Peptides against a protein of PDB entry 5CWW. Designs and how they scored, part 104

Target 1, 194 residues: chain A of PDB entry 5CWW
Amino acid sequence: VPKLQGPFDFDLNPEDEQDDEVELKDIYVIGEKPRVADLMRGEEEELEMMKEDQHNGLSLNIICLLSTSGQVKICLDIDGVEAQWLPPRSKNKRLFAPPPEPPSLLTFQTFDTLKPAEVTPDGWPMFSEDATSPYSFYVTHPAGITYISLTPWVFRLESELQSDSEAGTEFRIDLLAKGQGSERDRIFTQTRTQ

## One batch from the design tools (peptide; made by RFdiffusion4, then SolubleMPNN)

Design b2_p25_3_s3 (from b2_p25_3, 7 letters changed)
Fold by OpenDDE base, seed 3:
Structure b2_p25_3_s3 (fold): chain B 194 residues (1-194), chain A 25 residues (1-25)
Amino acid sequence: as target 1 above (194 residues)
Amino acid sequence: MKPIDVEKLAKKLTELVKRRKEERK
């Protein structure tokens, strides 16, 4: 059984977002591109299928959080949280190892997908994947559907992570952070026929 | 929605990029 990982520490949470104020409804995880070094330990045949998708991915996990109000929070896993499995119920009283420090997530971007008038107590938003792109997805709500793409900044961030040169990195990262470059488009709005 | 501190974000991302480059050397 997969271990529930969390709570996460959110780096750069807006100072005034008390964890209690944002009711989370859904989570969407985009796994990191497998490192070539990790692939070399696997069977050769599975390696070839993953090679084509490798060149266009981010070498960090992305964790998207969705609130009941339709707020999306995009987080980066800087520490490289690996999937943990529940240890088999070994009867051995594990000595009180201090609880592992919760993994830190870096908040990259936050945005709303719903207008205030579209938020309803009985309406909940949900994530759904885009089959055409690993870094694009939809937020579906009874009021409408919003397309989201992370591709504009993911490519740029990966380019910096993989670059051999330090020249201009600080400047390009500053532009990346200021740009908040996720695409967001409302592709469908439910017309409430009064 | 309150804005994220973009300057802190830029610093943390820069530190990450530097760390990843050092780990590959």
Scores: peptide ipSAE 0.589, ipTM 0.936, DockQ to the pose 0.755
Fold by OpenDDE base, seed 5:
Structure b2_p25_3_s3 (fold): chain B 194 residues (1-194), chain A 25 residues (1-25)
Amino acid sequence: as target 1 above (194 residues)
Amino acid sequence: MKPIDVEKLAKKLTELVKRRKEERK
């Protein structure tokens, strides 16, 4: 039987954004890159094609949240939440194990895709994938379309995650955190015929 | 939109990186 997972705790949520104030409209999940060990279960021919793609992915799930106001929240699954099955009823489970801590999402970045004047009560922002890149997507709204790419920081973060050396990691991560993060470009704006 | 505490973010990411490196040993 599948285990029900959630709610998730948001780590580093902006202090004034009570989770209750942000009405979520859509969710976009970018799964972690396949692990080499999981690829070894497939045919040899699939292994060669997947090796090229493996270098371009993050070894963390990314959860993108979109509010009704067009606010995007980029979160990292730092705990590696996998589909969990109810553990087999082992007769000897000590009744007194503390409940596992709820999984946490690390808020990496937040940004707006809409101007304040573009936000409408009936607005319906939505995510859509970019078929050319797993780490790029669009936010569509009646007011316009915004292209988003996570590639600038995803590559850098994965490089740190896969590094064998700790030398300079703290410095590079500090630069990563302080950087612009995701690319964001408004590619279309709806002209209101006044 | 209030900015994320980037210092806390950097700390958390560094901890994550360290943890992942330890898990691979």
Scores: peptide ipSAE 0.591, ipTM 0.936, DockQ to the pose 0.755; fails the geometry check
Fold by OpenDDE base, seed 4:
Structure b2_p25_3_s3 (fold): chain B 194 residues (1-194), chain A 25 residues (1-25)
Amino acid sequence: as target 1 above (194 residues)
Amino acid sequence: MKPIDVEKLAKKLTELVKRRKEERK
């Protein structure tokens, strides 16, 4: 039986965002690119197809969270959360090991997709995939649709993760963190027919 | 919306990059 994972601890949450204050509505997960080393156990033909796709992916899982207010939180799974299974019912009352510390997600970016005037009690924002890119998606809401792309920073972060050189890494990461995060574009706005 | 602490983010990402490089050696 799959073990339910969570709650997750959020590292670098904005100081004023208590987890209790943000009602989550949806979650969108972008899985990490497969590691070439893990693929070496597969057939060579599958390996070649995956190599082309691997060049543009991040070697980290990305967890996107969406609130009822249209706030998006982009989180990185730094620890590599793996699917956990319930331990087989071994009858041995092993002393309740303290529950393992919940996996921590690193908050990379937060942003709003809705204007305050667009937020409604009955509004239900949802994620939708972009079939053209695994690192792009949409936030759909009755008030409008927002396109989001993680590609600009994902590529740079992956380049650092895969680089053999340590020279300038701290500087480039600082620029990445301070620079433009995710691309956002409101592609549709529902006109209020008065 | 309050922004995240970018300096802390940069630090944590740098630590991640260093760790991943060490794991590959």
Scores: peptide ipSAE 0.589, ipTM 0.936, DockQ to the pose 0.771
Fold by OpenDDE base, seed 1:
Structure b2_p25_3_s3 (fold): chain B 194 residues (1-194), chain A 25 residues (1-25)
Amino acid sequence: as target 1 above (194 residues)
Amino acid sequence: MKPIDVEKLAKKLTELVKRRKEERK
């Protein structure tokens, strides 16, 4: 039975956004790429096809949150929340183990997908996947559809995570953080029939 | 929408990268 690992603490949440103030409507999770070492325990033939794809994913889970107002929050699982299975009912519930520190999510980016005039009380934005990329998705709302791609910064972040060199890392990460390089494109806008 | 503290973000990401490099050694 999977252990419920929530609630998550949000690191770098904007000071005035109490998590309680943002009415969340949807969640989109992008799982981390499998580690090569974990894949090597499987059959040899799948290894060659995965070599090309192994470089294209992030070694962190990404959690995207969507509010009623069409605000997207992109969070990174820095602690590496492994799917914890409920320990087998071993009788020794050590009652006194301090609860593990709640897993923290790092807020990487926040952005709006709707204009203020498009936000409606009855509006219900939803995530949907892009079949062509695990790091791209859509936000669908009655006012329109927004394409989002995390690919530009995911690649750069993974390059830093996998680099053996510390030289220039701080500088490149600073540029990454400042750029917040998610692609956003409104691919459809509902024409208000005047 | 309130902006994220980019300086804190950069710091946290740098710490993450360093930690991950240390875990691979």
Scores: peptide ipSAE 0.590, ipTM 0.936, DockQ to the pose 0.751; fails the geometry check

Design b2_p25_4_s1 (from b2_p25_4, 9 letters changed)
Fold by OpenDDE base, seed 5:
Structure b2_p25_4_s1 (fold): chain B 194 residues (1-194), chain A 25 residues (1-25)
Amino acid sequence: as target 1 above (194 residues)
Amino acid sequence: SRAEALAALKRALERYREERLAAGK
């Protein structure tokens, strides 16, 4: 279980100042998958098995935040990855190494799982995992259950992160960012017996 | 590179947010 330690700095644009007032109820973390380059350093046998699992996971941690209103914010941990690529700084760990800066979370997508009329003061939305997919999960609320899948964009983003070609990367990433390709389906709605 | 892709992603998301705000959406 990746231990998320420390305060997260949200690189929230000042326009998300209104989002700073959002009361969070739950957090769901999808741990990073090893990079193909990191796998090449491992045993050849594990490499063959991972080639068959065509859907290599994202080499970034995904942090999902859930508000009291049922708003989901999908965040990416960018800093966690950079720290792994930094060559081990030379042996003289000066005793006074500044504490590692908290990871900066990049907000990829924000969406609602509840309609405004379904939001209640006493409502407690929660995340739950999908045992069949590491990049799918549910948001449960007294008003209903919403299925969410990140699979439509996770693979594409990882492909761009692993690409050696700079050609068209900016364009493809722009399309990815604008597409907001998470699947969101209400699978259950609680009917109020009037 | 990975670093360039991440930088491009950050820029793209920032632009997208600005566009949504400007559109009042």
Scores: peptide ipSAE 0.524, ipTM 0.887, DockQ to the pose 0.465; fails the geometry check
Fold by OpenDDE base, seed 2:
Structure b2_p25_4_s1 (fold): chain B 194 residues (1-194), chain A 25 residues (1-25)
Amino acid sequence: as target 1 above (194 residues)
Amino acid sequence: SRAEALAALKRALERYREERLAAGK
């Protein structure tokens, strides 16, 4: 039974409270893909099919947050992957295992899908999946539809996570963090027929 | 390692946030 790890306590780091109280309207989760190293412990035949797919995923959960204003935050669940290490059954019933610290979400990227003039109090943006790509999705709003793709950076990040080489990793990751190369394309705009 | 890459990512994002805050962006 996949233990649905309980409510993502968005530890909204209170330090980010200084960002304008962005009222969240919707959440879209892209589940992590299995790590190659975890697959290598399985049967060889499943490995070959997964090798082709191995280049096609991130071993981190991605949490996308959508505000009423159409702002999208792309967050990475860093701690969720570490929690897959079953704590060694240390038999020592230390009673107060501190509650598992809520998974720390790292905000990777923030961007707007709406122009200021398109933002309305009654406008409710929503996420929808792209059936053709696990790392692409749409933000739908009465004013328009925006296509978003995380593919420009997701595979590069995964490559760094899987790399045994430390050489240049910090530089490449810094470039990834600063570049924030998500694709964003307004595919439809509602023309207000006056 | 994976852990080092994640640590580097965290540091990079923190630095970038600080830079954005300093730039008023």
Scores: peptide ipSAE 0.524, ipTM 0.888, DockQ to the pose 0.452
Fold by OpenDDE base, seed 1:
Structure b2_p25_4_s1 (fold): chain B 194 residues (1-194), chain A 25 residues (1-25)
Amino acid sequence: as target 1 above (194 residues)
Amino acid sequence: SRAEALAALKRALERYREERLAAGK
């Protein structure tokens, strides 16, 4: 069981001092998938079963943040990828490892799941998992339910991360960043009985 | 490389944010 290491100190980069105190109500984390290169170092037999599943994930943690207003922020943990080799437990010196630098979260995408008229002060939007895909989830609010899927860009990003070729990477990444192609579909809307 | 792709992603997102801010969006 990968020990979820301690509280992600969301070093909310203060630079998003957007004065609008976005009150966060929920967090949804999609754990990273093992990198192909890291799997090749494991025992051969586990490699065959994982080969089919290996190409089906991002080798970065994804952190989704949900505000009271129904705003979703998709963040990527870029720093977590450097396998902090646990220093070999050399016996003696408790080298105070400098507190792990808080993971730098990179905001990939921000979007709303509610219309302005649907936002209520007492509204409590929540994330829920989609059992059919690790990269899909729901946002539930009294006004309705929104389906979200990250699949349109996750696999493309992973392909770039695994590519040994530098040719065209910058261009493809630029297109990926600008496209921000998460799927968003309102699957249910609560009809206010007037 | 992975590192280069991540660096490119960071730069691309920064540029995109700046463009959005400049466009008033």
Scores: peptide ipSAE 0.526, ipTM 0.888, DockQ to the pose 0.453
Fold by OpenDDE base, seed 3:
Structure b2_p25_4_s1 (fold): chain B 194 residues (1-194), chain A 25 residues (1-25)
Amino acid sequence: as target 1 above (194 residues)
Amino acid sequence: SRAEALAALKRALERYREERLAAGK
């Protein structure tokens, strides 16, 4: 059972606090998929179940943040992956590993799901999952529903993370960082019956 | 390596943020 280690202390770096106090309303977490190298060390039976899902997963946790204004911030947990490289500590020595430093979240993308005119003080946007894809989800708000998919870039990023070749990696990653490739589609808009 | 790819990602995103800030966007 992958032990979900303890509460992610979001050290919100105050420097990204531009003065507009974006009030956070919801969080959506997409858990990391195991790396192929880590799977090869596991029992043969776990390998078969994971083979089908592995081709489309990211070996990083994704943390999506949603504000009152309907702003979505897609963050990647870079530090959490480094902690997994520690060999499984043998059962016995409760060496109090220093509390893992709160994972530094790397903001990959930021976008809005609401138009300025749709933003209300009493609005409560929320995340909901898409049963058809682990990397797709919805943002629901009284004004409407927005479909979001991370699939356009997740696979490409994972391919770079698993690549043994350094050739062109920096270039392709630069394109990923600048491409802002998440799909966003308003699938429903609530008509205010006056 | 994975570590190098992650480092490259961090650097790329930092550069992109700096470029956006410089552009006033």
Scores: peptide ipSAE 0.525, ipTM 0.888, DockQ to the pose 0.446

Design b2_p25_4_s2 (from b2_p25_4, 7 letters changed)
Fold by OpenDDE base, seed 1:
Structure b2_p25_4_s2 (fold): chain B 194 residues (1-194), chain A 25 residues (1-25)
Amino acid sequence: as target 1 above (194 residues)
Amino acid sequence: SREEVLEALKKALEKYREERLAAGK
C-alpha cells in the first residue's frame, strides 16, 4: 500500500480562507486507482483480474474534508497526476529539488450533512468507510448518519480522463461540474424522545 | 489529453461557482 506519507500540505486556496473558518474535524482519502495503460506494463495474469475492478476507479486521489458543522468538501488532487508522468529520471535526488509544490486540491463539491438545527458546538461528525464500495462512505454525527456515494460522477470523470477523443469533452465536463451528482441520503436520524 | 480534461474541469467548476455566487445560492 503506497503510504501517502507526504504531509498533504492542503494549500487550502487562501482565497477560501476569507469565508467562515470552517473548523475541520475529519479527513477521508480515497486513493487513486492505477491507469489501465500503466498496468499493461505488468504481468499479463494480474491484468485480467484487475480489468474488471479497474474500470470503476478514478485515476485521481479524492480528499474529503468534514467540518464541525457537518459540511463536506470533496476535493480532487490534480497535481498528483502531473508528477506521475515525469518518468523518474536518474536517482540523483538533486538536494535542491524545490520542495514538491503542495498538491493543489480542486474543490469539486461542497454540501451539508446536517440541518442548521442539528449543528451543536459539541457535535463531532466523523467519516467511516463503506466496505461495499471504495467511493461510498458515511458521515456519523450524534444527530444522525448520512450515506454518501461519489459513484455517479467518478465513473464519468474517469471515462473523460481515459478518452482519446476531445469531441464533446467540454460539454460533458460542464454537465459533470454543474450536476455535482454525489448521492446523499440520511439513513438514520436520532429522534429526540421528548 | 488528460491535462486538457483537468483544465476543462477547473474552468467549468470556476464558472459554476461564479454563477452560484451571482445567484445568491
Scores: peptide ipSAE 0.541, ipTM 0.892, DockQ to the pose 0.470
Fold by OpenDDE base, seed 5:
Structure b2_p25_4_s2 (fold): chain B 194 residues (1-194), chain A 25 residues (1-25)
Amino acid sequence: as target 1 above (194 residues)
Amino acid sequence: SREEVLEALKKALEKYREERLAAGK
């Protein structure tokens, strides 16, 4: 079994370690959008056009993992944020910089796109992009096609990440974690003609 | 801070997972 020794240390809770037996078939990455504060360093005209696009973006990389069984794990790259705020450590090129620690992925949501009866040994689910939205995509399997959208929670999470107010953050984050509000819609099902 | 939000999210997700497991969901 090729252990995808991906460069990502999954901070998977031990309970997700039982899910380590999940054979991954595909990965879909949604790159982070630049933070408003980072855009303010650019030319004013580009700032106005990007303001509209920023309202629906996340300043974290999203890594979606797809298993042979059609299970999707939506993970957040939380370490990428720390690297941006670390003051440039003094250029003392100590020759032995420890290898950069692999980014830790936080599993935000896990869900199935296939019913147990639709899972086949030869099934190969794949991600495909939605050209209309960077936070929407499809899972294609011989049994059917599932539309997925992360937009319902991405905006809310980004709003919390950009907020200077600590008031109510814990409550809103708790609701976000419990709701996990990704849209999931089976848009096509292959009917086995008997 | 962003770090505090992410830490809160991590804790909330951990709690949610524990609650789901306890509920047999």
Scores: peptide ipSAE 0.543, ipTM 0.892, DockQ to the pose 0.485; fails the geometry check
Fold by OpenDDE base, seed 2:
Structure b2_p25_4_s2 (fold): chain B 194 residues (1-194), chain A 25 residues (1-25)
Amino acid sequence: as target 1 above (194 residues)
Amino acid sequence: SREEVLEALKKALEKYREERLAAGK
């Protein structure tokens, strides 16, 4: 029985207590793409289609969180990759396997889509998909629309995840972690017609 | 390994957060 991916216990690490004040308004999930190695067990035709798509996918779920203030958090589901099979109900009273540790969401990046002056109590920022790219989306707010693309770092991260070479990985990962790799562009700003 | 990459990423992000907090950013 596939373990029901239980509720995303956003174990927002309680130590990010400063982030506890962030009221979430919307969630946008980008599902993981299957790994090439897992597909090699399938038919050759699926392999060719995946080779073209392989350059543009991540083998991790991405969870985007949007606050009332227009703050976006990009989180990675690190635990989702291991299909936690429910241990077979062996009859013996073995110790309650600690509840599966809630999927550890790793906050990769946090950024604002609104200026402080654009934040309103009645403002309802929302995510919307980009039909042209699974790793691009929009944040819509009455003040404006912001285009976001995760493509720049998603490709690099997936390359590291698929690489058998350990050479330079730590350095490249450090650059990924420190880099504001997501593209962010305000494509529309509502002019206050006075 | 994939797991090692993810652990490295976690550590790098933790370090970066600590650096940002220390810098007041």
Scores: peptide ipSAE 0.542, ipTM 0.892, DockQ to the pose 0.465
Fold by OpenDDE base, seed 4:
Structure b2_p25_4_s2 (fold): chain B 194 residues (1-194), chain A 25 residues (1-25)
Amino acid sequence: as target 1 above (194 residues)
Amino acid sequence: SREEVLEALKKALEKYREERLAAGK
C-alpha cells in the first residue's frame, strides 16, 4: 500500500490491496459542505443562502485518487461524520495513542480516464479543479484531458442524508450505488503525431 | 438517520462490487 503521505491515511480495504500495483500519482479532495442541521445553529440567513444554492454540497468529504494508469477512484470519508458525533475525547494526548486509524474510505466509484493504448510509463496524470463547480474536476494527461463531474450522484446522496423519511431510502441508495452516475467526458485528445 | 443511510450505501456498494466481480466486469 503506497503510504500516501497525505493527511488521510487510506486504509484501503484489503480488496483494494489487490490493487497493490496501482501507483497513485495524485489526490483530489472535495471538502464536505456544512449540513443543514449544523447551519441551524448558525444565522438563519446562511441557511436560506444554502437552500437557495441548489448546489447543496455533500456533507461528506470526497477523496479522489488518481493512478499512473489514469484510473480514478472516488472515495467517501464516512468516518469524518462519525468523528463529529464522537464527543471530543478528552485531550489527554496519551503519548502512545495508536496513530488514529486512518479514516476508512468507502470507494464509491472506480473508472479509467485513459485507454490502455494511452497508458505510458512516463505518463503523469494530474487532477485540476473546475472553477465552475466544486464537484467537478479534470484529469490531465499527455494523451488527453477528461472532465469529471460528481454532481449527478452527489445531490441525490445528500438528499438521502438529509431526508427524515426512511421510506424507499434503501431502494434509492441501491439505485445510486449501482448507477454510480459520475459524468466523464474526454474533452481533449492529443493526436499522435506520426 | 444519516448513519442508516451510510450503512445502506456501504452495503449497496459491497453488493455491487460482488456483482461486478462475479460478472467479470
Scores: peptide ipSAE 0.543, ipTM 0.892, DockQ to the pose 0.486

Design b2_p25_4_s3 (from b2_p25_4, 8 letters changed)
Fold by OpenDDE base, seed 5:
Structure b2_p25_4_s3 (fold): chain B 194 residues (1-194), chain A 25 residues (1-25)
Amino acid sequence: as target 1 above (194 residues)
Amino acid sequence: SREEVLQALKEALAKVKAERDAAGK
C-alpha cells in the first residue's frame, strides 16, 4: 500500500463548517485500495491475491481528523478518484491547468472518543495504527484508549462503488449514511488513583 | 456509475447533517 506521505493542504473551507473551531491535533490517512476493475488489467496472479484483501478495501482515501477534545471526523477523499479518470491532457495546450483544486473531503462520520469530563487542556489525543487491519485504528489519550474500526461500512460502500446496478443504490446509500456504522470501543480507561 | 454513487452519498450525508443540526445534537 503506497503510504501517501504528502502534506495534505486541507483547505477546510471554514464557511460550511459552522461547527465550533475544532482544533485538530492529529491526522490519520488510510490509503485507497486499487479497484477490482483496475486490477483486471494487471497479471491474473495478482488478481487472486488481491481478491481476498479487496473484500475489505475502499477505492477512496480516508482521512481521519482528531481534535483536542477527542472528536474524530472520518472524511472521504472524493476528488482523488476523478483525477484518475481524466484522460491524459493532450500535451499541446499550455493551458495552465488550473491548480488542482484542493481535494474536497466529504465528512462521513463524526464522533467523540472522550467524555466531556475527560477532556483536558493538556491532553493530546493521538492516532495509532492497528497492525491487524488497515481500516482499524486507536485513539490514545491519557484518559483512555479507544478502538475504532471502519470495516462495517467500508465494504458496503465499496460494493456500491463497484456495482454496475443502479437499482436500489440510493436506498442502500441512504441507509449507509444514516447507519454511521464505525465500530467504537473504549478498550482502556485510566483510573485516577485518588 | 461510480460518480452517481458518490453524488448520492454526498446528498445522503447532507441530509443526515441537516437532521442532526435540526435536532440540536
Scores: peptide ipSAE 0.562, ipTM 0.908, DockQ to the pose 0.462
Fold by OpenDDE base, seed 2:
Structure b2_p25_4_s3 (fold): chain B 194 residues (1-194), chain A 25 residues (1-25)
Amino acid sequence: as target 1 above (194 residues)
Amino acid sequence: SREEVLQALKEALAKVKAERDAAGK
């Protein structure tokens, strides 16, 4: 398991070990947006301008993983949220505090960007950002370029996270989990010159 | 609460995974 020595020890929970066969080639991180409630503690005027743009943000970090085969795994950093809610534990680091459990990534969605025939051993798929949208990106491979947008479900998930009402939440979350909410469009295909 | 939403999501995704695994997909 490549220990990504990032500040986030992505210990992909070994229970997802069944995906151990997936060789990762690239990682793309979409940082969390500040929560509206946290913004309300700031000056009122900046809040109004940020509210319109923030309606499309997620208060969770998103980690996208890309395999050699062009498989994309969209993961949510759930533990990052807990760190925000846990009052800074008073400095009494009990000497034997178990090492902070590496942030568990919750796999939200997995999908392929390449057809089986397009997968090559020497292929190197890569992520690239979309400058026009924080929740959209591209997967570039010699066989083609795929546009991906997380916007459809990100907004809905954030709405649930910010909602004070529990009514219907379970149902909506179930739909969100079962759905293939990410947009995926092949925008370019390299024609194999025979 | 936010925590309850995240737990619900975790549980829902676990079910989806289990169903997918059972279907051989």
Scores: peptide ipSAE 0.561, ipTM 0.906, DockQ to the pose 0.466
Fold by OpenDDE base, seed 3:
Structure b2_p25_4_s3 (fold): chain B 194 residues (1-194), chain A 25 residues (1-25)
Amino acid sequence: as target 1 above (194 residues)
Amino acid sequence: SREEVLQALKEALAKVKAERDAAGK
């Protein structure tokens, strides 16, 4: 069990100096899937079960942030890849180990789930999981429900991360970054019954 | 390598951000 032991001090340095204090209301975490290479070193039996799940999950943690305004920020935990296996706490207090730098979250995509007119001061948007896909979820708000799927880019990114070929990687990554192809669909809108 | 891919991604996203910021969006 990869014990993510460390308090993720999300130094969410919102580098976005936009003074707008984005009040976060909810966080949704999609845990990383083990890398195939790491699985091959482990017990052979677990490898067979995971091969059947055709959807190779991303070997990075995804952290979704939801603001009061219905803004979703999709972040990747790129530092988690270096699972600093906490060296077994050898008792020697190396006193001066610099505090582990808080995991750097890489913002992949930011988008709104609400129209400006739907944003209310008392609105409380929330994440909810999609039972059909680990990389899909819903944002619920009094104004409506939005379906979000990360599937369009997650697979592609993982393919690059696992690829032994460097040929064309930069180009494909550039397209991935520019495309920001999360699926977003408003599945329900609250109709004010007149 | 995996690290190279992640670095490329970081750089690509930084460019996208810079372009967005420059566009005033």
Scores: peptide ipSAE 0.563, ipTM 0.908, DockQ to the pose 0.471
Fold by OpenDDE base, seed 1:
Structure b2_p25_4_s3 (fold): chain B 194 residues (1-194), chain A 25 residues (1-25)
Amino acid sequence: as target 1 above (194 residues)
Amino acid sequence: SREEVLQALKEALAKVKAERDAAGK
């Protein structure tokens, strides 16, 4: 049973000047997938299940933040990459491991799902999952529904993370960062029947 | 290495942020 590690204290390091003005309403987490290299150490049976999931997921946790205004912030958990070996259950010493340093979240992309005219004080945007893809989701609001897909850049980023070749990595990463390649599509708009 | 990729990503995103901030957008 994958132990759902308890509530990530999103100590959003205040140094990311979250403009004190952005009120968060919802959070959507996409859990990391195991690295292919790490899978080769596991039993053959788990390898077969992962081969069928042809879409190698990202080996980083993705944290999506949603504001009252419909702003989405996509963050990457960079610190989670260090396989913190669960300290061996040494029975005796309640060594209070220092509280895990709050995960350093790296903001990958920020974008709006609502137009300024659609933002209302009583509007409550929410995340919802896409059952067809682990890297796609919806933002629902009374004004409309927006489909979001992270698949284009997730694949490229994971490819770089798994690559043994250092050649051209910096260039490709620069392109990835500049491209901001999340798909965003308004699939429904509520017509205000006046 | 994985760490080098992540460092490159951090630096790249920092540049993008700086450019955005400079553009006022």
Scores: peptide ipSAE 0.565, ipTM 0.909, DockQ to the pose 0.453

